# Designs tried in a protein design run: peptides against a protein of PDB entry 2XVC. Part 61

Target 1, 50 residues: chain A of PDB entry 2XVC
Amino acid sequence: ITERELLDYIVNNGGFLDIEHFSKVYGVEKQEVVKLLEALKNKGLIAVES

## One batch from the design tools (peptide; made by RFdiffusion4, then SolubleMPNN)

Design b2_p29_4_s4 (from b2_p29_4, 13 letters changed)
Fold by OpenDDE base, seed 1:
Structure b2_p29_4_s4 (fold): chain B 50 residues (1-50), chain A 29 residues (1-29)
Amino acid sequence: as target 1 above (50 residues)
Amino acid sequence: MYVLIPTTLSEEEQKRLREEGLKKKKEAE
């Protein structure tokens, strides 16, 4: 999965993300999801609200 | 569950997502 794909998922999912759920459904390791999120955050593409 | 606001969206859309997201997050807990 790419940063763009994860960003699109977040957008299409109304900003909601359950890492555990995402990992299980899409077969992406949790650590990889976190890595991508950190990248998106550092690039200012997402703001962590809650 | 996390509430993440994509900055690629308009400020108005981001605002709505924050408001609705926080409400949904609260009821999910």
Scores: peptide ipSAE 0.577, ipTM 0.864, DockQ to the pose 0.726
Fold by OpenDDE base, seed 4:
Structure b2_p29_4_s4 (fold): chain B 50 residues (1-50), chain A 29 residues (1-29)
Amino acid sequence: as target 1 above (50 residues)
Amino acid sequence: MYVLIPTTLSEEEQKRLREEGLKKKKEAE
């Protein structure tokens, strides 16, 4: 999965993300999901609220 | 469960997601 795909998922899911669930559904390692999130955050594309 | 606000959305939409997201997360915990 790409950063763009993850961003789109977050948008379509109302900003909610369960890493465990996402990992299982999309077959992506948790570490990779976190890596993508960090990239999105650092690029200012997402703000981590909680 | 994380609440993430996409900055690609309008400011108004971001605000709504922030408020609703925090509320939902609180209720789920």
Scores: peptide ipSAE 0.577, ipTM 0.863, DockQ to the pose 0.707
Fold by OpenDDE base, seed 3:
Structure b2_p29_4_s4 (fold): chain B 50 residues (1-50), chain A 29 residues (1-29)
Amino acid sequence: as target 1 above (50 residues)
Amino acid sequence: MYVLIPTTLSEEEQKRLREEGLKKKKEAE
């Protein structure tokens, strides 16, 4: 999965992300999801609310 | 669970996502 695909998922899912659920459904390791999120955050493309 | 706000969206939409996402998170707990 790419950063853009993850960003699109977040948008389409109403800004909600359950990493464990996402990992199971898409077969992506949790640490990879975190890595992508950190990249998106560092680029200012997402803000972590809670 | 995380509430993540894409900054590419309008301010109005970002506000909506923060409010709805927070509610969704509480309901899942």
Scores: peptide ipSAE 0.578, ipTM 0.863, DockQ to the pose 0.827
Fold by OpenDDE base, seed 5:
Structure b2_p29_4_s4 (fold): chain B 50 residues (1-50), chain A 29 residues (1-29)
Amino acid sequence: as target 1 above (50 residues)
Amino acid sequence: MYVLIPTTLSEEEQKRLREEGLKKKKEAE
């Protein structure tokens, strides 16, 4: 999965993300999801609210 | 569960997501 694909997922999911759930459904390692999220955050594309 | 606000959305949409997200997260706890 790419950063763009993850961003689109977040948008379409109303900003909600359950890493455990996402990992299982999309077959992406949790570590990879976290890495992508940190990249998006560092680029200012997402703000972590809670 | 995380609440993430995409900056690609309008300011109004971002505000709604922040408010609704925090509400939803609180209710789910």
Scores: peptide ipSAE 0.577, ipTM 0.863, DockQ to the pose 0.703

Design b2_p29_5_s1 (from b2_p29_5, 9 letters changed)
Fold by OpenDDE base, seed 3:
Structure b2_p29_5_s1 (fold): chain B 50 residues (1-50), chain A 29 residues (1-29)
Amino acid sequence: as target 1 above (50 residues)
Amino acid sequence: SFEDWLLENPKLKIKVNEEKYKEYLEELE
């Protein structure tokens, strides 16, 4: 999965992301999802709340 | 670390920066 694809998913899902759920559904390692989120955050594209 | 925090709190609400998102999309065209 690319940064663009993850970002589009976040936008289309109303900003909600469950890392565990996403990993299971899309077959992407949790660490890979976290890496992509960190890249998006560092670019200033997203802010993360929990 | 950021990774440890996210793994401990996997249910997220994410805010997208609309202006930077538009600029990002334009750069990828």
Scores: peptide ipSAE 0.644, ipTM 0.887, DockQ to the pose 0.895
Fold by OpenDDE base, seed 2:
Structure b2_p29_5_s1 (fold): chain B 50 residues (1-50), chain A 29 residues (1-29)
Amino acid sequence: as target 1 above (50 residues)
Amino acid sequence: SFEDWLLENPKLKIKVNEEKYKEYLEELE
């Protein structure tokens, strides 16, 4: 999955992301999801809350 | 670390910077 695809997912999902669920559904390693989120965060595209 | 924190708290609410998102989309066009 690309940064763009993840970002679009987040936007289309109302800003909610369950890393566990996403990983299972899309077959993406949790570590990969985290790295993509970190990239998006570092670009100032997102702020993460939990 | 950020990774450790996310793995411990996997249910996230993410705020998207609308201005930067628009700029980002424009750059990808």
Scores: peptide ipSAE 0.646, ipTM 0.888, DockQ to the pose 0.898
Fold by OpenDDE base, seed 4:
Structure b2_p29_5_s1 (fold): chain B 50 residues (1-50), chain A 29 residues (1-29)
Amino acid sequence: as target 1 above (50 residues)
Amino acid sequence: SFEDWLLENPKLKIKVNEEKYKEYLEELE
């Protein structure tokens, strides 16, 4: 999955992301999801809340 | 770490910066 694809998913999902669920559904390692989120965060594209 | 925090709190609400999102999309075109 690309940075763009994850960002689009987040937008289309109303900003909600369950890393556990996403990993299972899309077959993406949790660490990869985190890496992409960190990139998006560092670019100022997203702010993460939990 | 950020990774550890996310793994312990995997259900996220993410705020998207709409302005930067638009700029980002334009840069990718």
Scores: peptide ipSAE 0.645, ipTM 0.888, DockQ to the pose 0.896
Fold by OpenDDE base, seed 5:
Structure b2_p29_5_s1 (fold): chain B 50 residues (1-50), chain A 29 residues (1-29)
Amino acid sequence: as target 1 above (50 residues)
Amino acid sequence: SFEDWLLENPKLKIKVNEEKYKEYLEELE
């Protein structure tokens, strides 16, 4: 999965992301999802809340 | 760490910077 694909998913999902769920459904390692989120955050594209 | 925090709190609410998102899309266009 690319940063763009993850970002689009987030946008289309109302900003909600369950890393555990996403990992299982899309077959992406949690660490990879985290890496992508960190990249998006560092670019200023997203702010993460929990 | 950021990873530890996310893994401990996997259900996230993410705010997207709309302006930067638009710029991002334009850049990829």
Scores: peptide ipSAE 0.645, ipTM 0.887, DockQ to the pose 0.877

Design b2_p29_5_s2 (from b2_p29_5, 11 letters changed)
Fold by OpenDDE base, seed 4:
Structure b2_p29_5_s2 (fold): chain B 50 residues (1-50), chain A 29 residues (1-29)
Amino acid sequence: as target 1 above (50 residues)
Amino acid sequence: SFEDDLLANPKLKIKVDEEKYKEYLEELE
């Protein structure tokens, strides 16, 4: 999955992301999801809250 | 760390900067 694909998912999902759920559904390693999120954060595109 | 925190609490609410999002998409075109 690309940064754009993840970002689009987040936007289309109302800003909600369950890393565990996403990983299981889309077959993406949790570490990879986190890596993409960190990239998006570093670009100023997103802010992450738990 | 960022990774450890997110893995420990995987349910996230993410705020997207709409202006930067539009600019980002434009740059990728």
Scores: peptide ipSAE 0.686, ipTM 0.900, DockQ to the pose 0.893
Fold by OpenDDE base, seed 5:
Structure b2_p29_5_s2 (fold): chain B 50 residues (1-50), chain A 29 residues (1-29)
Amino acid sequence: as target 1 above (50 residues)
Amino acid sequence: SFEDDLLANPKLKIKVDEEKYKEYLEELE
């Protein structure tokens, strides 16, 4: 999955992302999802709330 | 760490910067 694809998923999912769920459903390792999120955050495209 | 925090609490609410998102999309077009 690319940064663009993940970003589009986030937008289309109302900003919600369950890393555990996403990893299982889409077959993307959790570490890869985190890597992409960190890239998006560093670019200022996203802010993660917890 | 960023990774540890996200793996411990994997259900995230993410805010997207709409202006930067728009600019990002335009760069990819």
Scores: peptide ipSAE 0.684, ipTM 0.899, DockQ to the pose 0.846
Fold by OpenDDE base, seed 1:
Structure b2_p29_5_s2 (fold): chain B 50 residues (1-50), chain A 29 residues (1-29)
Amino acid sequence: as target 1 above (50 residues)
Amino acid sequence: SFEDDLLANPKLKIKVDEEKYKEYLEELE
């Protein structure tokens, strides 16, 4: 999955992301999801909160 | 770490910077 695809998912999902759920559904390693989130965060595109 | 924090609490609410998102989309077009 690309940064663009993950970002689009986040936007289309109202900002909600369950890393565990996403990983299982889309077959993406949790670490990869986190890597992409960090990239998006570093670009100032997103802010992550729990 | 960022990773450890997110893996510990994987249910996230993410705020998207709408203006930067728009700019991002424009850059990728």
Scores: peptide ipSAE 0.685, ipTM 0.900, DockQ to the pose 0.883
Fold by OpenDDE base, seed 2:
Structure b2_p29_5_s2 (fold): chain B 50 residues (1-50), chain A 29 residues (1-29)
Amino acid sequence: as target 1 above (50 residues)
Amino acid sequence: SFEDDLLANPKLKIKVDEEKYKEYLEELE
């Protein structure tokens, strides 16, 4: 999965992301999802809250 | 760490910078 794909998912999902759910559904390692989130955050595209 | 926190609390609410998102999309296109 690319940064673009993850970002689009987040936007289309109202900003909500369940890493565990996403990992299971899309077959992406949780660590990879986190890596992509870090990249998006570092670019100033997103702010992560929980 | 960022990773540890997210793995421990995987349900996130993410705020997207709308203007940066638009710019980002334009750059990719």
Scores: peptide ipSAE 0.685, ipTM 0.900, DockQ to the pose 0.894

Design b2_p29_5_s3 (from b2_p29_5, 10 letters changed)
Fold by OpenDDE base, seed 5:
Structure b2_p29_5_s3 (fold): chain B 50 residues (1-50), chain A 29 residues (1-29)
Amino acid sequence: as target 1 above (50 residues)
Amino acid sequence: SFAEWLLANPKLKIKVNEEKYKEYLEELE
């Protein structure tokens, strides 16, 4: 999965993302999801809340 | 770390910067 694809997913999912769920459903390693989120955050595209 | 925090709190509410998102989309065109 690319940064663009993850960002589009986030937008289309109302901003909600469950890393555990996403990893299981889409077959993406949690580490990869985290890596992409960090990239998006560092670019100022997203702010993360939990 | 941010990574450790995310893994400990995997259910996220993410706010998208709309301005930067638009710029990002335009740059990818």
Scores: peptide ipSAE 0.691, ipTM 0.901, DockQ to the pose 0.886
Fold by OpenDDE base, seed 3:
Structure b2_p29_5_s3 (fold): chain B 50 residues (1-50), chain A 29 residues (1-29)
Amino acid sequence: as target 1 above (50 residues)
Amino acid sequence: SFAEWLLANPKLKIKVNEEKYKEYLEELE
């Protein structure tokens, strides 16, 4: 999965992301999802809440 | 770390910077 694909998913899902759920559904390892999120955050594209 | 925090708190609400998102999309086109 690319940064663009993850970002589009986040946008299309109203900003909600469950890393555990996403990993299981899309077959992407959690560490990869985290890596992409960190990249998006560092670019100023996203801010994360929990 | 941010990574450790995310793994410990996997259910997230994410705010997207709309301006930067639009710029990002245009750059990738």
Scores: peptide ipSAE 0.691, ipTM 0.902, DockQ to the pose 0.903
Fold by OpenDDE base, seed 4:
Structure b2_p29_5_s3 (fold): chain B 50 residues (1-50), chain A 29 residues (1-29)
Amino acid sequence: as target 1 above (50 residues)
Amino acid sequence: SFAEWLLANPKLKIKVNEEKYKEYLEELE
């Protein structure tokens, strides 16, 4: 999965993302999802809440 | 770390910067 694909997923899901769920459903390692989120955050594209 | 925090708190609500999102999309064109 690319940064763009993850970002589009986030946008299309109203900003909600469950890393555990996403990993299981899409077969992406949790550490990979985290890596992409960090990249998006560092670019100022997203702010994360939990 | 941020990564460890995310893994410990996997249910996230993410705010997207609309302006930067538009710029990002344009850069990828």
Scores: peptide ipSAE 0.691, ipTM 0.902, DockQ to the pose 0.910
Fold by OpenDDE base, seed 1:
Structure b2_p29_5_s3 (fold): chain B 50 residues (1-50), chain A 29 residues (1-29)
Amino acid sequence: as target 1 above (50 residues)
Amino acid sequence: SFAEWLLANPKLKIKVNEEKYKEYLEELE
């Protein structure tokens, strides 16, 4: 998955993201999801809450 | 670390910066 694809997913999912769920459903390693989130955060595109 | 925090708290609510999102989309065009 690309950074753009993850961002679009987040937007289309109302901002909600379950890393565990996403990883299982889309077959993406959790580490990869985290890496992409960090990139998005560093670009100021997202703010993560939990 | 941020990574460890995310893995420990995998259910996230993410706020998207709409302004930067628009700029981002424009840059990718």
Scores: peptide ipSAE 0.691, ipTM 0.902, DockQ to the pose 0.891

Design b2_p29_5_s4 (from b2_p29_5, 10 letters changed)
Fold by OpenDDE base, seed 5:
Structure b2_p29_5_s4 (fold): chain B 50 residues (1-50), chain A 29 residues (1-29)
Amino acid sequence: as target 1 above (50 residues)
Amino acid sequence: SFAEELLKNPKLKIKVNEEKYKKYYEELE
């Protein structure tokens, strides 16, 4: 998965992302998802709320 | 770390910067 694809998923999912769920459904390692999120955050495209 | 924090609490609510999002996609087109 690419940064763009993940970003699109996030947008289309109302901003919600469950890393564990996503990993299982799409067959992407959790660490890879986190890596992509970090890249998006560093680019200022996203902010993680908790 | 960022990674550890996200893996500990994997259900995230993410805010997208709409301005940067638009610019990002314009550059890709």
Scores: peptide ipSAE 0.700, ipTM 0.904, DockQ to the pose 0.840
Fold by OpenDDE base, seed 2:
Structure b2_p29_5_s4 (fold): chain B 50 residues (1-50), chain A 29 residues (1-29)
Amino acid sequence: as target 1 above (50 residues)
Amino acid sequence: SFAEELLKNPKLKIKVNEEKYKKYYEELE
């Protein structure tokens, strides 16, 4: 999955992301998801709440 | 770390910066 694809997923899901669920459904390693999130965060595109 | 915290609590609510999102999208096109 690309950075843009993940961002689009987030937007389309109202900002909600379950890394565990996403990993299972889309076959993407959790580490990769986190890596992409960090990139998006560093670009100022997203802010993460938990 | 950021990564470890996300993995411990994987259910996230993410805020998107709409202005930057728009610019980002335009740059990728």
Scores: peptide ipSAE 0.701, ipTM 0.906, DockQ to the pose 0.895
Fold by OpenDDE base, seed 3:
Structure b2_p29_5_s4 (fold): chain B 50 residues (1-50), chain A 29 residues (1-29)
Amino acid sequence: as target 1 above (50 residues)
Amino acid sequence: SFAEELLKNPKLKIKVNEEKYKKYYEELE
C-alpha cells in the first residue's frame, strides 16, 4: 500500500482508521501502516487523534 | 514514540489538512 492509498482510505472513511482492523482486512503489517501515517503526519497532511 | 502510541491505541480519528491534501494530489499528477 502507498501513502496515497492510505490517505484516500482515511478520507473515504470519514477520518476513522483502526490500524488493527485495517491490517487484517488489507493484509498490511501494522508497522507499515504506522510508517505511512508518520510520513503523512510529517508532511502536514494529517493530524492524529485517539 | 509515535509508532508505539499508535500500536497501543490503534483506533484513530484523523484530521486531514484539506489544503495540503489538494496540493499533494496536484503534485502526484
Scores: peptide ipSAE 0.700, ipTM 0.905, DockQ to the pose 0.908; fails the geometry check
Fold by OpenDDE base, seed 1:
Structure b2_p29_5_s4 (fold): chain B 50 residues (1-50), chain A 29 residues (1-29)
Amino acid sequence: as target 1 above (50 residues)
Amino acid sequence: SFAEELLKNPKLKIKVNEEKYKKYYEELE
């Protein structure tokens, strides 16, 4: 999965993301999801509100 | 760390920066 794909998923999912759920459903390692989130955060595209 | 915290609390609410989101897509196009 790419940063863009993850970002689109987040947007289309109302901003909600369950890393564990996402990992299982899409077959992406949790650490990879986190890596992508960190990249998006560093670019100022997202902020985690939890 | 950021990673460790997210893995501990994996259910997230993400706020998207609309301005940067638009610019991001403009750059990709």
Scores: peptide ipSAE 0.701, ipTM 0.905, DockQ to the pose 0.865; fails the geometry check

Design b2_p29_6_s3 (from b2_p29_6, 16 letters changed)
Fold by OpenDDE base, seed 1:
Structure b2_p29_6_s3 (fold): chain B 50 residues (1-50), chain A 29 residues (1-29)
Amino acid sequence: as target 1 above (50 residues)
Amino acid sequence: DEEEEREREEREEKEEEEKEKKKLRVKVT
C-alpha cells in the first residue's frame, strides 16, 4: 500500500481510520499503516486526532 | 520598511492558515 492509497481510503471513509479494521481488511501490517500515517502527517496532508 | 515587513508577515500567516485549513482531519481508532 502507498501513502496515496491510504489517503484516498481516509477521504472515501469520511476522515475516519480504524487501524485494526484496515489492517485486517487490506492485509497490511498495523506498523505499516502507522508509518504511512506519520508520513502523511509529516507532509502536512493530514491532522491526526484521537 | 516596518510597514512592508508587517504586510509580509500577515501574508505568510494567512498562507499558513490556508495550508492548515486544507489538512484533512483524520480520526484514528
Scores: peptide ipSAE 0.416, ipTM 0.830, DockQ to the pose 0.916
Fold by OpenDDE base, seed 3:
Structure b2_p29_6_s3 (fold): chain B 50 residues (1-50), chain A 29 residues (1-29)
Amino acid sequence: as target 1 above (50 residues)
Amino acid sequence: DEEEEREREEREEKEEEEKEKKKLRVKVT
């Protein structure tokens, strides 16, 4: 999965991301999802809130 | 020139403000 596909998923999901749910549905490791989020954050494309 | 530096700073600030308006807030769980 690419950063663009993750961003598109977040947009379509109303700005919500469950890392555990996403990892299970897309077969992507949780660590890879976190790296893609960090890359999107570093590009200034997203603000991560807890 | 002090005027050319001010025009550069105003362009950079406007580009940063446009990037911030495009920034998606993501709630992670």
Scores: peptide ipSAE 0.416, ipTM 0.829, DockQ to the pose 0.871
Fold by OpenDDE base, seed 4:
Structure b2_p29_6_s3 (fold): chain B 50 residues (1-50), chain A 29 residues (1-29)
Amino acid sequence: as target 1 above (50 residues)
Amino acid sequence: DEEEEREREEREEKEEEEKEKKKLRVKVT
């Protein structure tokens, strides 16, 4: 999965991301999801709230 | 020039505020 595909997923999911659910459904490692989120954050495209 | 510096700072602040308003808020769980 790419940064763009993750961003499009978050937009379509109303700005919510469950990392564990996403990892299980898409077969992507949790660490790779976190890395893609950090890249989107560093580009100023998202603000991550936990 | 103190006026040119102030105009630069005001432009940078407005650009940052516009970038922040365009950020998608993502709730991560």
Scores: peptide ipSAE 0.415, ipTM 0.829, DockQ to the pose 0.901
Fold by OpenDDE base, seed 5:
Structure b2_p29_6_s3 (fold): chain B 50 residues (1-50), chain A 29 residues (1-29)
Amino acid sequence: as target 1 above (50 residues)
Amino acid sequence: DEEEEREREEREEKEEEEKEKKKLRVKVT
């Protein structure tokens, strides 16, 4: 899974990301999802809200 | 030149504000 695939998923999901759901569906570790999310944030492509 | 430095700072601030407006807001759960 690439940063671009995660970004495309978030866009298509209306700006919502469930890390546990994404991890289960795509077979990606939760830590890898968080790392990709941080990379997207550091590039200024997303603003993460909790 | 203090005027050229101010015009540079205003341009950089406006570019940052435009980049921030283009950010996708992501709610993480």
Scores: peptide ipSAE 0.416, ipTM 0.829, DockQ to the pose 0.901

Design b2_p29_6_s4 (from b2_p29_6, 17 letters changed)
Fold by OpenDDE base, seed 3:
Structure b2_p29_6_s4 (fold): chain B 50 residues (1-50), chain A 29 residues (1-29)
Amino acid sequence: as target 1 above (50 residues)
Amino acid sequence: DEREREEREEEERERREREEEEKLRVTVK
């Protein structure tokens, strides 16, 4: 799974990321999803809202 | 019994809270 696939998923889901759902659908660990999200955030490509 | 119903309702709340914490709002820039 790539940062691009995570971005495309977020866009296709109206800007929502369900970490558990994404993990199950793509067969990746939740920690890997968080790592990809942090990489996107550090690149300034996304903002995570609380 | 009432206690077993309350325990199931608590487990369902804790599950929903965990599922909500794992749902992030993300703005793409």
Scores: peptide ipSAE 0.419, ipTM 0.810, DockQ to the pose 0.132
Fold by OpenDDE base, seed 4:
Structure b2_p29_6_s4 (fold): chain B 50 residues (1-50), chain A 29 residues (1-29)
Amino acid sequence: as target 1 above (50 residues)
Amino acid sequence: DEREREEREEEERERREREEEEKLRVTVK
């Protein structure tokens, strides 16, 4: 999966990411999801609220 | 057994907390 596919998922879910749900749907490890998020954050394309 | 009930309630809390921690709010810029 690409950074773009993750970004499109976030947009389509109203700005929410369920890491477990995304992992199950796309067959991607949770660690790879976190890595893609970090890449998007480092590019300034997203902010993660905690 | 009351202890087996408390243990199941704890496991259910820990599962819900983990599911909430894995759910992120993301602002797209």
Scores: peptide ipSAE 0.418, ipTM 0.809, DockQ to the pose 0.132
Fold by OpenDDE base, seed 2:
Structure b2_p29_6_s4 (fold): chain B 50 residues (1-50), chain A 29 residues (1-29)
Amino acid sequence: as target 1 above (50 residues)
Amino acid sequence: DEREREEREEEERERREREEEEKLRVTVK
């Protein structure tokens, strides 16, 4: 999956990311979801709250 | 039977807590 697909998912879910749900829907490991999220954060495209 | 019920209820609580921790609020910039 791509960083763009993760961004589109977050936007479509009202700014929420359920890592487990996303992992199940896309067939991606939880660690890969976290890695993509960190990449987006490091690019300044997102802020993670909490 | 009581211990096995308590263990299932604990596993279900731990699962829900983990699912809640895995739910992040993300602001897109």
Scores: peptide ipSAE 0.421, ipTM 0.810, DockQ to the pose 0.131
Fold by OpenDDE base, seed 5:
Structure b2_p29_6_s4 (fold): chain B 50 residues (1-50), chain A 29 residues (1-29)
Amino acid sequence: as target 1 above (50 residues)
Amino acid sequence: DEREREEREEEERERREREEEEKLRVTVK
């Protein structure tokens, strides 16, 4: 899984990321999902609402 | 058993709270 695939998933889900659902669908550990999300955030490509 | 029902309702609440915490609102820039 890549940062691009995570970004496309977020877009296709209307700006929602379910970490558990994404992990199950893509066979990725939750920690890897969080790491990809942090990388996207650090690149300024996304903002996560609190 | 009312206590067994309350325990199942609590476990279901805690599960939903964790699922909501794992559900992020993300704005794409």
Scores: peptide ipSAE 0.421, ipTM 0.810, DockQ to the pose 0.120

Design b2_p29_7_s1 (from b2_p29_7, 10 letters changed)
Fold by OpenDDE base, seed 2:
Structure b2_p29_7_s1 (fold): chain B 50 residues (1-50), chain A 29 residues (1-29)
Amino acid sequence: as target 1 above (50 residues)
Amino acid sequence: SEEEKKLEERLAESKKKGHDALKIKVLKR
């Protein structure tokens, strides 16, 4: 999965992300999801609020 | 807003299951 795909998912999911659920559905390891999130954050595309 | 309320409910439910749930603000795309 790419950064763009994850970003689109977040948008379409109303800003909600359950990492456990996402990992299981898309077959992406939790560590990879976190890595992608950090990349998105560093690029100023997202902010983690809670 | 109702949307924000729903998001908070989803977060609470996910955390109740012991999952790592996040509230993310999209700044640009």
Scores: peptide ipSAE 0.683, ipTM 0.906, DockQ to the pose 0.903
Fold by OpenDDE base, seed 5:
Structure b2_p29_7_s1 (fold): chain B 50 residues (1-50), chain A 29 residues (1-29)
Amino acid sequence: as target 1 above (50 residues)
Amino acid sequence: SEEEKKLEERLAESKKKGHDALKIKVLKR
């Protein structure tokens, strides 16, 4: 999965992300999801609220 | 809002399961 794909997923999911669920559904390692999120955050594309 | 309420409920449910659940604000696409 790419940063863009993850971003689109987040948007389509109303800003909600269950990393455990996402990992299982898409077969992406949790640490990879976190890395993608960090990249998105560092680029100013997202903010983690909780 | 209803959307926020729903999101918080989803967060609570996921966290109750022991999952890493996040509320994300999208700033740019």
Scores: peptide ipSAE 0.686, ipTM 0.906, DockQ to the pose 0.912; fails the geometry check
Fold by OpenDDE base, seed 4:
Structure b2_p29_7_s1 (fold): chain B 50 residues (1-50), chain A 29 residues (1-29)
Amino acid sequence: as target 1 above (50 residues)
Amino acid sequence: SEEEKKLEERLAESKKKGHDALKIKVLKR
C-alpha cells in the first residue's frame, strides 16, 4: 500500500482509522501502517487528533 | 455535529475491543 492509498482510505473513512482492523482486512503489518502515517504526518498531510 | 459524535462513537467502540484506533484530520489531499 502507498501513502496516497492510505490517505484516500482515511478520507473515505471520515478520518477514522482502526489500525488493527485495517491490518487484518488489507493484509498490511501494523508497523507498516504506522510508518505510512508518520510519513503523511511529516509531510503535513494529516494530523492525529486522538 | 452528528458526524463528530459518530466518529467518537467509532473510536470508543474500537478502543473497547483493545484496538489502536485513531481520529485523523486530513490537512491536504
Scores: peptide ipSAE 0.684, ipTM 0.906, DockQ to the pose 0.902
Fold by OpenDDE base, seed 1:
Structure b2_p29_7_s1 (fold): chain B 50 residues (1-50), chain A 29 residues (1-29)
Amino acid sequence: as target 1 above (50 residues)
Amino acid sequence: SEEEKKLEERLAESKKKGHDALKIKVLKR
C-alpha cells in the first residue's frame, strides 16, 4: 500500500483508523502502517488527534 | 457534531477490544 492509498482510506473511513483491523484486512504489517502514517504526518497531510 | 460523536463511539469500541485505534484529521489530500 502507498501513502496515497492509505490517505484515501482514512478519508473514506471518516478519519477513523483501527490499525489492528486494517492490518488483518489488507495484509499490511502494523509497523508499515505506522511508518506510512508518520510520513503523512511529517508532510503535513494529516494530524493524529487521538 | 453528530459525525464527530459517531467517530468517538467507533474509537471507544475499538479501544475496548484492545485495538490501536486512531482519530485522524485530514489536512490535505
Scores: peptide ipSAE 0.684, ipTM 0.906, DockQ to the pose 0.891

